Peptides against a protein of PDB entry 4Z63. Designs and how they scored, part 265

Target 1, 334 residues: chain A of PDB entry 4Z63
Amino acid sequence: LCLGMNDLTGNIPEDLFHLKRLNLLGIQENRLSGSLSREIRNLSSLVRLDVSWNLFSGEIPDVFDELPQLKFFLGQTNGFIGGIPKSLANSPSLNLLNLRNNSLSGRLMLNCTAMIALNSLDLGTNRFNGRLPENLPDCKRLKNVNLARNTFHGQVPESFKNFESLSYFSLSNSSLANISSALGILQHCKNLTTLVLTLNFHGEALPDDSSLHFEKLKVLVVANCRLTGSMPRWLSSSNELQLLDLSWNRLTGAIPSWIGDFKALFYLDLSNNSFTGEIPKSLTKLESLTSRNISVNEPSPDFPFFMKRNESARALQYNQIFGFPPTIELGHNN

## One batch from the design tools (peptide; made by RFdiffusion4, then SolubleMPNN)

Design b2_p26_2_s4 (from b2_p26_2, 8 letters changed)
Fold by OpenDDE base, seed 5:
Structure b2_p26_2_s4 (fold): chain B 334 residues (1-334), chain A 26 residues (1-26)
Amino acid sequence: as target 1 above (334 residues)
Amino acid sequence: SRTSNLDPNDVVIDLENSSWISSVDL
């Protein structure tokens, strides 16, 4: 049953929960309000529940133990409060959980040993506090993780050295500290292709440790951290780099010539730093900017990116990295 | 403001699917 993209108001009719053979309930992009009914438990055949983009409030009902086939729960952009229900945090069937842009609070707790199918987690823009969950690497299939815009004080957990499934990771604006530790841990994530750390590590030094290596790194965004230092030499070994944003830092020195050796680099933002010297001639030879054949078959995170072109402009959403225009921004380095 | 051009969650107005639903301001 797909009722998304309408002007539906009020609560879901209770009689809808009599549809015991329903595999898909999509009621997204409406004005549905009130609590999400616990009678969802009666939808025992449910595989996909999409209640996103509504006016739902209250706690998410603790009924996910009665939904053994549920693979997809999309509840982003609602007014949900409280924590993740225990039955949801223990769901063995769940592949994707999206609860971005809610009012969920408390310590983030997931039973990753039970959540054997979880591959995508979006909890960005919530009120989670405390530390990052140390057991997140126990979610052995977890590939996509957005935890941005929460209040995760402290450092990236040491356990994330074992996060082999991690491919796409956003921790933007999450009150993180110690960039040297974070990079030193996350370099062990052998499948990490996308790393977004914007608005963290305020005023720290960007490490220039030649022992750091991100083999599969395609996207690095560490903008607006007020980072000191220079262009990090360790990044030159990330031969698959496609997107680099280090804008709005306090980086100094020359832009190194090796920045032009990245064959796949199509987006470069080094703006609003304190770089000096000449623009490397190698940048004019970037194959990705000269060739029309950008490989479109590259994996993208499930979480969107937002680009603000101007301070007064609405953020443009990009669902795929390749949605970004080929860009070189080197402005405001004086 | 010193805002990066790229933030997956710096959404004042969430425009993913519907232009009339604003993101919950935190």
Scores: peptide ipSAE 0.022, ipTM 0.563, DockQ to the pose 0.047
Fold by OpenDDE base, seed 4:
Structure b2_p26_2_s4 (fold): chain B 334 residues (1-334), chain A 26 residues (1-26)
Amino acid sequence: as target 1 above (334 residues)
Amino acid sequence: SRTSNLDPNDVVIDLENSSWISSVDL
């Protein structure tokens, strides 16, 4: 049943929960309000539940043990409070959990040993606090993780050295500290292609450690951290780099010539730093800017990227990084 | 006083459709 993108108000009719053969319930992009009914438990055949972009409030009901086929739960952009229900945090069937832009709080706890099918986790823009859950690497299929805009004080857990499934990771604006430790840990994530760490590590030095290596790194966004230092030499070994944003830092020195050696680099933002010297002539040789066919068939994260040009502007949603216009931004380095 | 006025052309990339504005309290 797909009722998304309407002006539906009130709550879900209770009789809808008698549909025991229902595989898909999509009621997203409405004005549905109140608590999400516990009677969802009666939808024993449910594979996909999309309640996103509504006015739901209260706690998410602890009924997911009665939903053995549930693979997709989309609840982003609601008013949900409390934690992740125990049955949801233990769901062996769940592939994707999206609860972004809610009011969920407390410590983030997932039973990753039980969540054997979890591939994508979006919990961005919530009120989770405490430390990052050390057991996330136990989610053996977890590839896409957005935990941005929470209050995860401290450092990236050492256990994330073993996060082999991790491909897309955002921790933007999560009060993280110790960028040197974070990068030193995350370099062990062999499948890591996208790393977004903006608005963390306030005033720290960007490490220039030649021992750091991110072989599969395609997207690095570490903007607005007030980072000191220079362009890191270790980044030159990330030959698959496509997008680099280090804007709004305090980086100094020259922009190195190796920045133009990235064959796939199509988006570069180094603006609002303190770089000096000449613009590298190698930037004029970027193949991505000269070749029309950037047919980079790369797996996209299940979660979109957002580009915002102005405080007042709506962020542009990009389901694929390749949707970004080819850009070189070097402004405001005086 | 570098007024960290976000240049109206400042592009911020995130995985979230939320206001990226760090009010840098100067």
Scores: peptide ipSAE 0.032, ipTM 0.590, DockQ to the pose 0.052
Fold by OpenDDE base, seed 1:
Structure b2_p26_2_s4 (fold): chain B 334 residues (1-334), chain A 26 residues (1-26)
Amino acid sequence: as target 1 above (334 residues)
Amino acid sequence: SRTSNLDPNDVVIDLENSSWISSVDL
């Protein structure tokens, strides 16, 4: 049953919960309000539940133990409060959990040992506090993780060295500290292609440690951290780099010539730094900007990227990195 | 504001659709 993108109001009719054979319920993008009914437990055949973009409030009901076939739960952009229900945090069937842009709070706790099918987790823009859960690497299929815009004080856990499944990771604006430790840990994530660390590490030095290596890194976004230092030499070894944003830092020195050696680099933002010297001539020869025939095998996250040009503007959604226009931004370097 | 220091022309790339500003100034 798909009723998304309407002007439906009120709560879900109780009679809907009599649909015992229902595999898909999509009621997203409505004006549905009140609590999400506990009677969802009666939808025992449910594989996909999409309640996103509504006005739901209260706690998410702890009934996911009665939904043994549930693979997809989308609840983003609601008013949910409390924590992740225990039955949801222990769901062995769940492949994707999206609860982004809610008011969920407390410590983030997931039983990763039980969540054997979890591939994608979006909990961005919530009120989670405490530390990053050290056991996330125990989610052996967890590829896509957005934890941005929460209050995860401290450092990236050492256990994340073992996060072999991790491919897409955003921790933007999560009050993280120690960029040197974070990069030193995350370099061990052999499948990491996308790393977003914007609005963390305030005023720290961007490490220029030649021992750092990100083998499969395609997207690096570390904007608005007030980072000091220079363009990091270790980044030159990330031969698959497609998008680099280091804007709104305090980086100094010259833009190195190796920045133009990236065969797939089509988006570069180094704006609002303190770079000096000449623009490298190699930038004028970026193959991605000069050749139409670069088959870029782009990372496809389950969660779209968003480009926001203004605080008041709606972010533009890009389902793939290829959606970004080819860009070189070097403005406001003094 | 989480982005209060951004110029109106600044492009922020994130996984977050910030169309709904969480009232939590983080």
Scores: peptide ipSAE 0.041, ipTM 0.599, DockQ to the pose 0.049
Fold by OpenDDE base, seed 3:
Structure b2_p26_2_s4 (fold): chain B 334 residues (1-334), chain A 26 residues (1-26)
Amino acid sequence: as target 1 above (334 residues)
Amino acid sequence: SRTSNLDPNDVVIDLENSSWISSVDL
């Protein structure tokens, strides 16, 4: 049953929860309000639940133990409060959990040893506090993690050295400290392709340790951290780099010539820093910017990226990383 | 607007478009 993208109001009729054979319930992008009924437990055949982009409030009901086939739960952009219910945090069937842009609070706790199928987790823009959960690497299939815009404190856990499944990781604006430790840990994530650390590590030095290596790194975003230092030499070994944003820092020195050696680099933002010297001539020779036909047939992650350049602008959705306009921003480096 | 509340320079993955093949021939 798909009723998404309408102007439906009120609550979900309770009679809907008598549909025991229902595999898909999509009611996203409506004006549905009130609490999410605990009677969703009656939907024992449910594989996909999408209640996103509504006006739901209250706590998420603790009934996910009665939903043994549930693979997809999308609840983003609601008014949910409380924590992740225990049955959801222990779901062995769940592949994707999206609860971004809610009012969920408390310590983030997931039973990763039970959540054996979890591959995507989006909890961005919530009110989770405390430390990052040290046991996230125990979610052995977890590839995509967004924890941005929460009130985490401290450092990236040492246990994340063992986060072999991690491919996409966003921790933007989560009050994290110690960028040197974070990068030193995350370099061990051999499948890491996208790393977003914007609005953390305020005033720290960007490490220039040549021992750091991110082999599969395609996207690095570390903007608005007030980071000091220079362009890090270790980044030159990330030959697959496609997008680099280090804007709104306090980086100094010259832009190195090796920045133009990235064959796949199509988006570069180094704006609002304190870089000096000449623009490397190698930047004018970036293959990705000169050839209209670089179909980088690399499997873009099967998920759209959203980029917001300006506070006043709407974020733009890009179904592929390559949907980003080819960009070189070097402004405001005086 | 779905994207109105993103911070500047935040890259957010929208997971909504994951290809779910319904096994139910509607």
Scores: peptide ipSAE 0.038, ipTM 0.535, DockQ to the pose 0.029

Design b2_p26_3_s1 (from b2_p26_3, 12 letters changed)
Fold by OpenDDE base, seed 2:
Structure b2_p26_3_s1 (fold): chain B 334 residues (1-334), chain A 26 residues (1-26)
Amino acid sequence: as target 1 above (334 residues)
Amino acid sequence: SYITTVLPDDVTSYSNPQSLYDKINS
């Protein structure tokens, strides 16, 4: 049953929960309000539940133990409060959980040893606090993780060295500290292709440790951190780099010539730093900006990106990496 | 310019449904 993109108000009719054979319920993009009914437990054949973009409030009902076939739960952009229900945090069937842009709070707790099918987790823009969950790497299929705009104070857990399934990771604006430790840990994530750390590590030094290596890194965004230091030499070994944003920091020194050696680099933003010297001539020879066709079908994170060009510009949303226009931005440097 | 996964406060627009529903980044 798909009733999305309407002006439906009120709550879900109770009789709908009598549909024992229903596999898909999509009621997204409406004005549905109140609590999400516990009677969803009656939809025992449910595979996909989309209640996103509504006015739902209260706690998410703890009935997911009665939904053994549920693979997709989309609840983003609601007013849900409380934590992740225990039955949801223990769901062995769930592949995708999207609860972005809610009011969920407390410590983030997932039973990753039980969540054997979880591959995508979006909990961005909530009120989770405490520390990043140390057991997150135990979610052995977890590929996409957005935990941005929460209050996960402290450092990236050491256990994330073992996060082998991790490919796309955003921790933007999550009150993280110790960028040296974070990068030192995350370099061990062998499948990591996208790393977004914007609005963290305020005023720290960007490490220039040649021992750091991100072999599969395609997208690195560490913007608006007020980071000090210079262009990190370790980044030169990330041969697959496609997008680099280090804008709005306090980076100094010259832009190194090796920045033009990235064959796949199509988006570079080093603006609003304190770089000096000449623009490397190698940037004028970037193959991706001259003749290379960018494949729009390349895998992308499940979480959205937002770009602000300047102080007066509106934020632009991009749902895929290759949605970004080919860009070299070096403005507002010395 | 910078990239993030949340909307900046100063670029929110009511003409954009995403901006209307998403919590603003502080």
Scores: peptide ipSAE 0.263, ipTM 0.681, DockQ to the pose 0.256
Fold by OpenDDE base, seed 5:
Structure b2_p26_3_s1 (fold): chain B 334 residues (1-334), chain A 26 residues (1-26)
Amino acid sequence: as target 1 above (334 residues)
Amino acid sequence: SYITTVLPDDVTSYSNPQSLYDKINS
């Protein structure tokens, strides 16, 4: 049953929960309000539940133990409060959980040993506090993780060295500290292709440790951190780099010539730094900008990207990396 | 400009419930 993208108001009719053979319930992008009914438990055949972009409030009901086939739960952009229900945090069937842009609070806790099917987790823009959950690497299929805009004070857990499934990771604006430790840990994530760390590590030095290596890194975004230092030499070994945003930092020195050696680099933003010297001639020879043969069929994160021009501007949403226009931004440097 | 995954403060269900498109995975 798909009733999304309407102007429906009020609560879900209770009789809807008598549809025991229902596999898909999509009621997203409405004005449905009140609590999400506990009677969802009666939808025992439910595989997909999409209640996103509504006016739901209260706590998410703890009934997911009665939904043994539920693979997809989308609840982003609601008014949900409280924590993740215990039955949801222990769901063995759940592949995707999206609760971005809610008012969920407390310590983030997931039973990753039980959540054997969890592939995608989006909890961005909530009110979670405390530390990053150290047991996230125990979610053995967890590939896509957005935890941006929560208050995860401290450092990236050392356990994330073992996060082999991790491919797409955003921690933007999560009050993280110690970029050297974070990069030193995350380099061990052998499947990591997308790393977004914008609005963290305020005023720290970007490490230039040649021992750092991100073999599969395609997307690196570490913008608006007020980072000091220079273009990191370790990045030159990330041969698959497609997008680099280091804008709005305090980086100095020359833009190195190796920046033009990235065959797949189509988006480069080094703007609003303190770089000096000449523009590398190698940038004029970037194959990705001279040839149309960029492979558009590369996997993208499940979480959207947002481009902000400034703090007051509305962000532009990009659902795919290749949605970004080919860009070289070197403005506002010395 | 800079890239992030943080939703703007004005992007809420109360303000613009249909203003953004989310990727629907299968």
Scores: peptide ipSAE 0.292, ipTM 0.699, DockQ to the pose 0.425; fails the geometry check
Fold by OpenDDE base, seed 4:
Structure b2_p26_3_s1 (fold): chain B 334 residues (1-334), chain A 26 residues (1-26)
Amino acid sequence: as target 1 above (334 residues)
Amino acid sequence: SYITTVLPDDVTSYSNPQSLYDKINS
């Protein structure tokens, strides 16, 4: 049943929950309000539940143990409060959980040993507090993780060295500290292609440790951190780099010539730093900007990107990395 | 410009004009 993208108001009719053969319930992008009914438990054949972009409030009902076929739960952009219900945090069937942009709070706890099918987790823009869950690497299929805009004080857990499934990771604006430790840990994530760390590590030094290596890194975003230091030499070994945003930091020194050696680099933002010297001539030879035929059919994160011109500007949403226009931004360097 | 993965304003569906903006421009 697909009722998305309407102007439906009120609550879900209780009789809808009598549809025991229903595989898909999509009621997204409406004005549905109130609590999400516990009677969802009666939809025993449910594979996909999309309640996103509504006005739902209250706690998410703890009924997911009665939904053994549920693979997709989309609840982003609601008013849900409380924590992740125990049955959801233990769901062996769930592949994707998206609860971005809610008011969920408390300590984030997932039983990763039970969540054997979880491959995508978006809990960005919530009110989770405490530390990052150390057991996230136990979610052996977890590829896409957005935990941005939560209050995860402290450092990236050491256990994330073993996060082999991790490919796309965002921790933007999560009050993280110790960028050196974070990069030192995350470099061990062999499948990591996208790393977004914007609005963390305020005033720290960007490490220039030649021992750091991100072999498969395609997207690195560490913007608006007030980072000090220079362009890190370790980044030059990330030959697959496609997008680099280090804007709105306090980086100094020259822009190195190796920045133009990235064959796939199509988006570069080094603006609003303190870089000096000349613009590297190698930037004029970027193949990605000279060739019109780059068929970029590469997988992107499940979480959206947002481009902000400044802190007060409205964000532009990009659902795919290649939605970004080919860009070289070197402005506002002194 | 800078890239992030977070909405600029606080949580909740329609209380955040940016969420609506993102919907329209998605």
Scores: peptide ipSAE 0.275, ipTM 0.698, DockQ to the pose 0.316
Fold by OpenDDE base, seed 1:
Structure b2_p26_3_s1 (fold): chain B 334 residues (1-334), chain A 26 residues (1-26)
Amino acid sequence: as target 1 above (334 residues)
Amino acid sequence: SYITTVLPDDVTSYSNPQSLYDKINS
């Protein structure tokens, strides 16, 4: 049953939960309000539940133990409060959990040893607090992780060295500290292609450690951190780099010539820094900007990106990396 | 400009104007 993208109001009729053979319930993009009924438990055949983009409130019901076939739960952009229900945090069937842009709170706890099928987790823009869950690497299929805009104080856990499944990771604006430790840990994530760390590490030095290596890194965003230092030499070894945003920092020195050697680099933002010297001539020879053969069909994170012109500006949403226009931004430097 | 995965702080529900804006641009 798909009733998405309408102007439906009120709550879900309770009689709908008598549909025990229902595999898909999509009621997204409406004005549905109230609590999400516990009677969802009666939908024992449910594979996909999409309640996203509504006005739901209250706690998410702890009924997911009665939904053994549930693979997809989409609840982004609602007013949900409380934590992740225990049954949801232990779901062995769940592949994708999206609860981005809610008011979920407390300590984030997932039983990753039970969540054997989880491959995508979006909990961005919530009110989770405490530390990053150290056991996330135990989610052995977890590829896509957005935990941005939560209050995860401290450092990236050492256990993330073992996060082999991790490909797309955002921790933007999560009160993280110690960028050197974070990068030192995350370099061990051998499948990591997208790393977004914007609005963390305030005033720290961007490490220029030649021992750092991100072999498969395609997207690096570390914007608006007030980072000091220079363009990091270790980044030059990330030959697959497609998008680099280091804007709104306090980086100094010259823009190195190797920045133009990235064959796939189509988006570069170094604006609002303190770079000096000449613009590297190699930037004028970026193949991605001169060639029409940009592979547009590369995998992207499941979480959206947002481009902000400034701190007060409205964000523009981009669902794919290649949705960004080819860009070289070097403005507002010395 | 800068890139993030962070929605504006006032975005909490679909009724929020920014949420609508995000929907249109999604």
Scores: peptide ipSAE 0.290, ipTM 0.702, DockQ to the pose 0.327; fails the geometry check

